# Ledger of designs, part 57: peptides against a protein of PDB entry 6PSE

Target 1, 78 residues: chain A of PDB entry 6PSE
Amino acid sequence: PSEEEEYARLVMEAQPEWLRAEVKRLSHELAETTREKIQAAEYGLAVLEEKHQLKLQFEELEVDYEAIRSEMEQLKEA

## One batch from the design tools (peptide; made by RFdiffusion4, then SolubleMPNN)

Design b2_p16_2_s3 (from b2_p16_2, 6 letters changed)
Fold by OpenDDE base, seed 1:
Structure b2_p16_2_s3 (fold): chain B 78 residues (1-78), chain C 78 residues (1-78), chain A 16 residues (1-16)
Amino acid sequence: as target 1 above (78 residues)
Amino acid sequence: as target 1 above (78 residues)
Amino acid sequence: MPSDEELEAFFRSLLA
């Protein structure tokens, strides 16, 4: 039997004291995992914002670069 | 009493059938939340990598821009 | 905000 099937059997045959302890354990793990998920989402959004600002700066520099490159090319061809 | 205290009392006074159902519910929520946490972490790493690559491209363009700007300034000052 | 290295370490810790 798989670990999942064995766990299911354990839950079915367990005494109330074990079940109460398992509810407490699962509640604690759920709370911790939820906090980690939320923190990961918040950090992910912050990195997205930084990437977006960097992209805007890159596009601005690209425009300025092409302007100077074009001017330089015109001076060389004249 | 707080919702937490009321929930704790419910767990203490619950029948085995309710406790087994609660273990199943919490196990399901933990599995879903764990998957969401993993997805958030994978997404965060991907955005970090994209930001890093963009930063490298930006720094490369900045070097090229300063080279042309300096050359143009020298031509104007001569 | 944490550094990029700290963020990477944090995200990797969630995948471990």
Scores: peptide ipSAE 0.671, ipTM 0.875, DockQ to the pose 0.950
Fold by OpenDDE base, seed 2:
Structure b2_p16_2_s3 (fold): chain B 78 residues (1-78), chain C 78 residues (1-78), chain A 16 residues (1-16)
Amino acid sequence: as target 1 above (78 residues)
Amino acid sequence: as target 1 above (78 residues)
Amino acid sequence: MPSDEELEAFFRSLLA
């Protein structure tokens, strides 16, 4: 049997004391995993914001660069 | 009593049938939350990489820009 | 905010 099937059988045959302990265990793990998920989401959003700011800076620099490049090109043609 | 205290009491007084159902519920939620956590982590890593690539491009453009700016400045001084 | 290296380590830890 798969581990999942074995676990299912264990749950079905378990005594209340074991079940209560399992509820406690699962609740704890769920809480921890939830905190980690939330933190990951928060950090992800922060990085997205940083990337966005960087993109804006990049686009601004591109504009400035093209302006100077164009001016330089015109001067060379004269 | 707090919700946590009430829940704790519920677990302590619960019948096996309820406890088994709770184990099932918590297991399901844990699985879902775990998947979401993993996905969040993967996205976070992807965004970090994108930001890194953008930063490299930005730095390259800065170098090119400063080169042209410097050349232009020299021409103006002559 | 953590450094990029710390963030990477954090995200990787969630995948471990």
Scores: peptide ipSAE 0.672, ipTM 0.875, DockQ to the pose 0.950
Fold by OpenDDE base, seed 5:
Structure b2_p16_2_s3 (fold): chain B 78 residues (1-78), chain C 78 residues (1-78), chain A 16 residues (1-16)
Amino acid sequence: as target 1 above (78 residues)
Amino acid sequence: as target 1 above (78 residues)
Amino acid sequence: MPSDEELEAFFRSLLA
């Protein structure tokens, strides 16, 4: 049997005391995992914002670069 | 009593059938939340990599820009 | 905010 099947059997055969303990365990793990999920989402959003700001800076520099490049090209053509 | 205290009391007084159902519920929620956590982490890593690549491109453009700027400045000074 | 290296470590820890 798979671990899942074995676990299911354990739950079916377990005494109330074990079941209460399992509820407690799962509740704690759920809470912890939820906090981790939220934290990951928050950090991910922060990095997105940083990337966005960097992209704006990059686009600005591209414009400036093309302006100078064009000016230089015109000077060479004259 | 707080919701937490009420829930704790419910668990203490619950019959095995309810407890088994609660274990099942919590197990499913934990699995779902775990998947979401993993997805958030994967997304975070992806955005970090994108930001890193953009930063490298930005640094490259800065070098090119400064080269042209310097050349233009030298031409103006001459 | 944590550094990019710290963030990477954090995200990887969630995948472990």
Scores: peptide ipSAE 0.671, ipTM 0.875, DockQ to the pose 0.950
Fold by OpenDDE base, seed 3:
Structure b2_p16_2_s3 (fold): chain B 78 residues (1-78), chain C 78 residues (1-78), chain A 16 residues (1-16)
Amino acid sequence: as target 1 above (78 residues)
Amino acid sequence: as target 1 above (78 residues)
Amino acid sequence: MPSDEELEAFFRSLLA
């Protein structure tokens, strides 16, 4: 039998004391995993914001660069 | 009593049928939350890589911009 | 806010 089938059998045959302990274990793991998920989401959003600010700066520099490049090209052609 | 204390009492007084159902519910929520945590982590790593690539492009453009700016400044001073 | 290296380590730890 698979581990999943063995676990299902264990739950089905378990006494109330084991079941209560399992509820406590699962609740704890769920709380920890939820905290990690939330933290990952918050950090991900922060990195997105940093990337967005960097992109704005990059686009602004591109505009300035093209202006100077064009002026320089005109001077070299004359 | 707090919701946590009320829940603890419910678990303590619950029949085996309720406890088995709760184990199933918590197992399902843990599986879903774990998947969401993994997705958040993968997304975070992807955004970090995108930000890194953008930063490299920005730094390269800064070098090119300063070179042209300096040359243009010298021409205007002469 | 953690550094990029710390963030990478954190995200990788969640995938371990």
Scores: peptide ipSAE 0.669, ipTM 0.875, DockQ to the pose 0.951

Design b2_p16_2_s4 (from b2_p16_2, 7 letters changed)
Fold by OpenDDE base, seed 4:
Structure b2_p16_2_s4 (fold): chain B 78 residues (1-78), chain C 78 residues (1-78), chain A 16 residues (1-16)
Amino acid sequence: as target 1 above (78 residues)
Amino acid sequence: as target 1 above (78 residues)
Amino acid sequence: MPSDEELEAFFRALLA
């Protein structure tokens, strides 16, 4: 049997004391996992914002660079 | 009493049938939240790598830009 | 915000 099937059998055959302990365990793990998920989402969003700002700076520099490159190329061809 | 205290009382006074249902519910929510956490972490790493690559491209362009700017400035001063 | 290295470590820890 799979681990899931074995766990399902454990839950079905478990005493109330074990079930209460399992509810407590799962509640704790769910709370921790939820906090981690939220924190990961917040950090991911912050990095995305930083990347966006960097992209804007990069695009601005590309415009400035192409302006100078074009001017330099024109001077070389003259 | 807080929602947590009320929930704790529910768990302590609950019948085995309710407890088994609650274990099933919490297990399902934990599985979903875990998947979402993993997806958030994978996304965060991807954005972080993209930002890093963009930073490298930006720094390379800064070097190229300063080289052309300096050459252009020297030509203007000559 | 944590450093990029700290963020990477954090995200990798969530995947462990």
Scores: peptide ipSAE 0.659, ipTM 0.875, DockQ to the pose 0.948
Fold by OpenDDE base, seed 1:
Structure b2_p16_2_s4 (fold): chain B 78 residues (1-78), chain C 78 residues (1-78), chain A 16 residues (1-16)
Amino acid sequence: as target 1 above (78 residues)
Amino acid sequence: as target 1 above (78 residues)
Amino acid sequence: MPSDEELEAFFRALLA
């Protein structure tokens, strides 16, 4: 039997004291995992914002670079 | 009493059938939240890598831009 | 905000 099937059997045959302890354990793990998920989402969004600002700066520099490159090319061709 | 205190009392006074259902509910929510946490972490790493690559490209363009700018300035000063 | 290295370590720890 899989670990999942064995766990399900344990839950069905367990006494109330074990079940209460398991509810407490699962509630604690859920709270911690939820906090980690939220923190990961917040950090991910912050990195996205930084990447977006960097992309805007890159695109602005590309425009300025092409302007100077074009001017330089014109001077060399004349 | 707080909702937490009321919930704790409910768990202590609950019958085995309710406790088994609560274990199942919490296990399901924990599994879903864990999957969401993992997904958030994977997305965060992907965005970090993209930002890093963009920063490298930006720095390369900055070097090329300064080279052309300097050459152009020299031509204008002469 | 944490550094990029700290963020990477944080995300990797969540995947461990």
Scores: peptide ipSAE 0.658, ipTM 0.874, DockQ to the pose 0.950
Fold by OpenDDE base, seed 2:
Structure b2_p16_2_s4 (fold): chain B 78 residues (1-78), chain C 78 residues (1-78), chain A 16 residues (1-16)
Amino acid sequence: as target 1 above (78 residues)
Amino acid sequence: as target 1 above (78 residues)
Amino acid sequence: MPSDEELEAFFRALLA
């Protein structure tokens, strides 16, 4: 039998004391996992914002670069 | 009483049928939350990599820009 | 905010 099937059987045959302990365990793990998920989401959003700011800076620099490049090219052709 | 205290009391007084259902519910939620956490982490890593690549491109462009700017400045001074 | 290295470590830890 799979571990999942064995676990299911355990739950089915378990006494109330075990079940209460399992509820407590699962609740704790769920809370921890939820906190981690939320933290990951928050950090992810922060990184996205940083990337966006960097992209804006990059695009601004590209404009400035092309302006100078174009001017330089014109001066060389004259 | 707080919701947490009320829930704790419910668990303490619950019958096996309720407890088994609660274990099932919590297990399901934990599985879903775990998947979401993993996905958030994967996305976070991806965005970090994208930001890093963009930063490298930006730094390369800065070098090129300063080179042209310097050359242009020298030409203007002569 | 954590450094990029710290963030990477954090995300990787969540995947472990």
Scores: peptide ipSAE 0.660, ipTM 0.875, DockQ to the pose 0.951
Fold by OpenDDE base, seed 5:
Structure b2_p16_2_s4 (fold): chain B 78 residues (1-78), chain C 78 residues (1-78), chain A 16 residues (1-16)
Amino acid sequence: as target 1 above (78 residues)
Amino acid sequence: as target 1 above (78 residues)
Amino acid sequence: MPSDEELEAFFRALLA
């Protein structure tokens, strides 16, 4: 049997004391996993913002670069 | 009493059938939250990589820009 | 905010 099937059987055959302990365990793990999920989302958004700011800087530099390149090209053509 | 205290009392007084159902519910929520956590982490890593690549491109453009700027400055000085 | 290296480590730890 799969581990899932074995676990299901354990839950079905378990005494109330074991079940209460399992509820406590699962509740704890759920709380921890939820906190980790939220933290990961927050960090992800922060990195997105940093990336966005960098992109804006990059686009600004591209404009400046093309301006100088164009000026240089015109000077070379004249 | 707090909701936490009320829930704790419910668990203590619950029958096996309720406890088994609660284990099932919590297991399901834990599985979903775990998947969401994993997805958030994967997304975070992806954005970090994108930011890194953009940074490299930006640094490359900065070098090119400074080269042209310097050349232009030298031509103006001469 | 943590450094990019710390963030990477954090995210990888969540995937372990």
Scores: peptide ipSAE 0.658, ipTM 0.874, DockQ to the pose 0.951

Design b2_p16_3_s2 (from b2_p16_3, 7 letters changed)
Fold by OpenDDE base, seed 1:
Structure b2_p16_3_s2 (fold): chain B 78 residues (1-78), chain C 78 residues (1-78), chain A 16 residues (1-16)
Amino acid sequence: as target 1 above (78 residues)
Amino acid sequence: as target 1 above (78 residues)
Amino acid sequence: MEEKEKQVKEIVEEAK
């Protein structure tokens, strides 16, 4: 039998005292996991914003670089 | 009374049928939240890698830009 | 940010 099937059987045959304890345990784990999910999401958002700012800076530098490159090329051709 | 206190009372006074249903509900929510946590974390790391690659490209372009700028400045001073 | 990065990396490693 799978662990899932065994767990399901345990829940089915469990006494109220065990069930109450299990509700408490699961509630705690859910709260912790939820907190971690939020933290991960917040981190991802922060990095995304940083990447976006960097991309804007990169694009600006590309424009400036192409301008100077073009000017330099013109001077060399003359 | 707080919602937490009311919930705690409900769990304390609940019949086995309700408790089993609550264990099932919480187990499902925990599994879902866990999956979401992992997805959020994986996304964050993916964006981090993208940012890192972009930063390397930016730094390379900055070096190239400064080289051309310096050369151009020398030509103008001569 | 470095501490948060460490935490998220730990989450990913635990999930593997």
Scores: peptide ipSAE 0.306, ipTM 0.850, DockQ to the pose 0.933
Fold by OpenDDE base, seed 3:
Structure b2_p16_3_s2 (fold): chain B 78 residues (1-78), chain C 78 residues (1-78), chain A 16 residues (1-16)
Amino acid sequence: as target 1 above (78 residues)
Amino acid sequence: as target 1 above (78 residues)
Amino acid sequence: MEEKEKQVKEIVEEAK
């Protein structure tokens, strides 16, 4: 039998004391995993915002660079 | 009493059938939350890599921009 | 941000 089938059998045959302990264990793990999920999500959003700001700065610099490059090119051709 | 205290009392007084159902519920939620945590983490890392590449491009452009700006300034002063 | 990065990397590595 698979581990999942064995676990299912254990739950079905378990005494109340084991079941209460398992509820406590799972509740704890769920709380921790939820906290980690939220933390990961918040991090992703923060990095995304930073990337967006950087992209805007990059695009602004590209415009300024092309303006100067074009002016310089015109001066060299004259 | 807090919701946590009420839940703890419920678990303590619960029948085996309720406890088995709660184990099943918590196991399912834990599996889903774990998947979501991993997905959020992977997304965050992907965005971080994109930001890093953008930063390198930005820094390269800054160097090129300052070079042309300086050259242009020298030409205007002469 | 660096600490958060480390934590996220740990999550990914643990999942592999």
Scores: peptide ipSAE 0.302, ipTM 0.850, DockQ to the pose 0.972; fails the geometry check
Fold by OpenDDE base, seed 4:
Structure b2_p16_3_s2 (fold): chain B 78 residues (1-78), chain C 78 residues (1-78), chain A 16 residues (1-16)
Amino acid sequence: as target 1 above (78 residues)
Amino acid sequence: as target 1 above (78 residues)
Amino acid sequence: MEEKEKQVKEIVEEAK
């Protein structure tokens, strides 16, 4: 049987003491996993904000670069 | 009592049928939360990679900009 | 951010 099927059988045949312990275990894992999910989401948001700021800086530099490049090109064409 | 204390009491007093249902519920929530955690992490890494690529482009543009700026400044000083 | 990055990378690697 699959691990899932075996686990399902275990749950079906389990005594209350085991079931209570399993509820506690799962609750703990859920809490930790939830924390990690939130942390991952917060990280993604932070990186997104950093990327956005970098994009703004990049676009500003592009404007400045094109201005100087254009001026230099005009000098070469003259 | 806190919600946590109330829940703990519920688990302690619960019948096997409720406990089995709770194990099933928690298992389902854990699976979903785990999937969401992974998805959030993958998204964060994707954005990080995008930021990294943008940073490389920015640094390349900075080099090009400083080269032209320096050349232009030299022309002004001559 | 480096520690957070490490943690996120670990999550992704564990998921593979």
Scores: peptide ipSAE 0.307, ipTM 0.851, DockQ to the pose 0.975
Fold by OpenDDE base, seed 5:
Structure b2_p16_3_s2 (fold): chain B 78 residues (1-78), chain C 78 residues (1-78), chain A 16 residues (1-16)
Amino acid sequence: as target 1 above (78 residues)
Amino acid sequence: as target 1 above (78 residues)
Amino acid sequence: MEEKEKQVKEIVEEAK
């Protein structure tokens, strides 16, 4: 049987004391996993913001670069 | 009493059938939350990679820009 | 940010 099937059997045959302990365990794991999920999401958003700022800087530099390139092109054509 | 204290009492006074149902509910929520955590983490890493690539492009453009700027500076000084 | 990055990487690695 799969681990899932074995676990299902354990739950089915479990005494109330074991079940209460399992509820407590699962509740704790859920809380921790939820916290980790939120932290991961917050990290992703922070990196997105950094990427966005970098993109803006890149676009600004591109504009400046094209301006100089155009000026040089004009000078070379003269 | 806090919601946590009330929940604790519910678990303490619960019948086996309710406890089994609660184990099932919590197991399901834990599985879903775990998946969401992983997805959030993977997304964060993907954005980090994108930021890194953008940074490399930015640095390359900076080099090119400085080269042109320097050339123009030399021409203006002549 | 570096510590958060490490934590996220750990999450991904543990999921493999």
Scores: peptide ipSAE 0.311, ipTM 0.851, DockQ to the pose 0.979

Design b2_p16_3_s3 (from b2_p16_3, 7 letters changed)
Fold by OpenDDE base, seed 1:
Structure b2_p16_3_s3 (fold): chain B 78 residues (1-78), chain C 78 residues (1-78), chain A 16 residues (1-16)
Amino acid sequence: as target 1 above (78 residues)
Amino acid sequence: as target 1 above (78 residues)
Amino acid sequence: MDEKREEVKRIVEEAK
């Protein structure tokens, strides 16, 4: 029998007191897991924002670089 | 009465059939929330890696830019 | 990038 099947049997045969305790346990775990999910999501968002800012800076530098490169090339061709 | 207090009362006064259903519900939600947490974490990691690669590219471009800038300045001063 | 940002925002908002 799988662990899942065994657990299902326990739930089915359990007394009310055990069931109430299990509800409490699961509620606690759900709350914790939910907090962790939120934290992970918020972190991901923060990193995305940082990446976005970096991308903007990179693109700006690319423009500046190309400008200088072009100027340099013109000077060398003259 | 708070929603939490009301829920606690429901659990305390509930019949076994309701309690079993609640265990099932909570188990399902926990499983889903867990998957979502993992997904969020994995996403955050992926974005971090992308950000890191971008940073490396940016730093390389900075070096190249400074090299050209310096060369240009030397040419103009000569 | 915008799509990803919105996805994360949705996850956060749905969890709150």
Scores: peptide ipSAE 0.077, ipTM 0.809, DockQ to the pose 0.559
Fold by OpenDDE base, seed 4:
Structure b2_p16_3_s3 (fold): chain B 78 residues (1-78), chain C 78 residues (1-78), chain A 16 residues (1-16)
Amino acid sequence: as target 1 above (78 residues)
Amino acid sequence: as target 1 above (78 residues)
Amino acid sequence: MDEKREEVKRIVEEAK
């Protein structure tokens, strides 16, 4: 049987004391996993914002670079 | 009483049938939340990689820009 | 990029 099937059988045959302990365990793990999910999402959002700022800086530098490149090219063509 | 205290009392007074249902509910929510956590982490990593690639491009452009700027400045000084 | 941003925001808001 799969681990899932074995776990399901355990739950069906378990005493109330075990079930209460399992509810407590699962509640704790759910709370922890939820916190980790939020943290992962917040991290992703922060990186997205940083990437956006970097993109803006890159685009500004591209404009400045093309201006100087064009000026230099014009000097070489003359 | 806090929601946590009320929930704790509910668990202590609950019948085995309710406890089994609660274990099933919590297991499902934990599995779903775990999937969402992983998804959020994967998105964060993807954005981080994109940001890193953009940073490399920015640094390359910065080097090229400074090279042209320096050349232009030298021409103006002569 | 915008779609990813909104998806991350949804994950954060749904988890609060």
Scores: peptide ipSAE 0.081, ipTM 0.812, DockQ to the pose 0.522
Fold by OpenDDE base, seed 3:
Structure b2_p16_3_s3 (fold): chain B 78 residues (1-78), chain C 78 residues (1-78), chain A 16 residues (1-16)
Amino acid sequence: as target 1 above (78 residues)
Amino acid sequence: as target 1 above (78 residues)
Amino acid sequence: MDEKREEVKRIVEEAK
């Protein structure tokens, strides 16, 4: 039998004391996994904001670069 | 009583049928939350990679900008 | 970028 089938059988045949312990275990794992999910999401948001700021800086530099390039071209053609 | 205390009392007084249903519910929520955690982590990694590539492009443009700026300054001083 | 930011916010808010 698969691990899933064995687990299902265990749950079906288990005494209340085991079931209560399993509820406690699963509740703890759920809380921990939820915390980890939130942390991952918050980190992703922080990186996204940093990327956005960097993009703005990049675009500003592109504008400045094109301005100097154009001025340089004009000076060389004159 | 807090929600946590009430829930704990419910688990302690519950019949096996309710406990089995609760194990099933928590198992499902844990699986779902785990999937969401993985998705959040994968998204964060993708954004991090995009940010890294943008940083490299920014640094290259910065080098090019300083080169043109320096050349322009030399031409104006001569 | 805005859509992605809102998606992450939803994930955080749904977990709270």
Scores: peptide ipSAE 0.078, ipTM 0.810, DockQ to the pose 0.552
Fold by OpenDDE base, seed 5:
Structure b2_p16_3_s3 (fold): chain B 78 residues (1-78), chain C 78 residues (1-78), chain A 16 residues (1-16)
Amino acid sequence: as target 1 above (78 residues)
Amino acid sequence: as target 1 above (78 residues)
Amino acid sequence: MDEKREEVKRIVEEAK
């Protein structure tokens, strides 16, 4: 039997006291997991914003680089 | 009474059939929330890796830019 | 990039 099937059997055969305890346990775990999900999502968003800023800086540097490269090419061809 | 207190009362006064249904509901929500948490974490990691690669590219471009800038400065001072 | 950002935002908002 799978662990899932065994758990299902436990739930079906359990006394009310066990079931109440299980509801409490699951509620607590759900609350914690939800908090962790939010934290992970917020972290991902922060990293995305940092990446975006870095990309903008990179693009600005590319423009500056091409400007100097072009000037250098003109000087070398003169 | 807070929603939490009302829910706690429901759990205490509930029949076994309701409790079993609640265990099933909470188990399902926990599984879904866990999956979403993992997904968010994996996404954050992927973005972090992309950011790292971009940073490396940026640093390489900075080196190239400084090389050209230095050469240009030498030519202008000469 | 924008699509990914929106996905993360949705996850955050749905969890609140």
Scores: peptide ipSAE 0.080, ipTM 0.810, DockQ to the pose 0.618

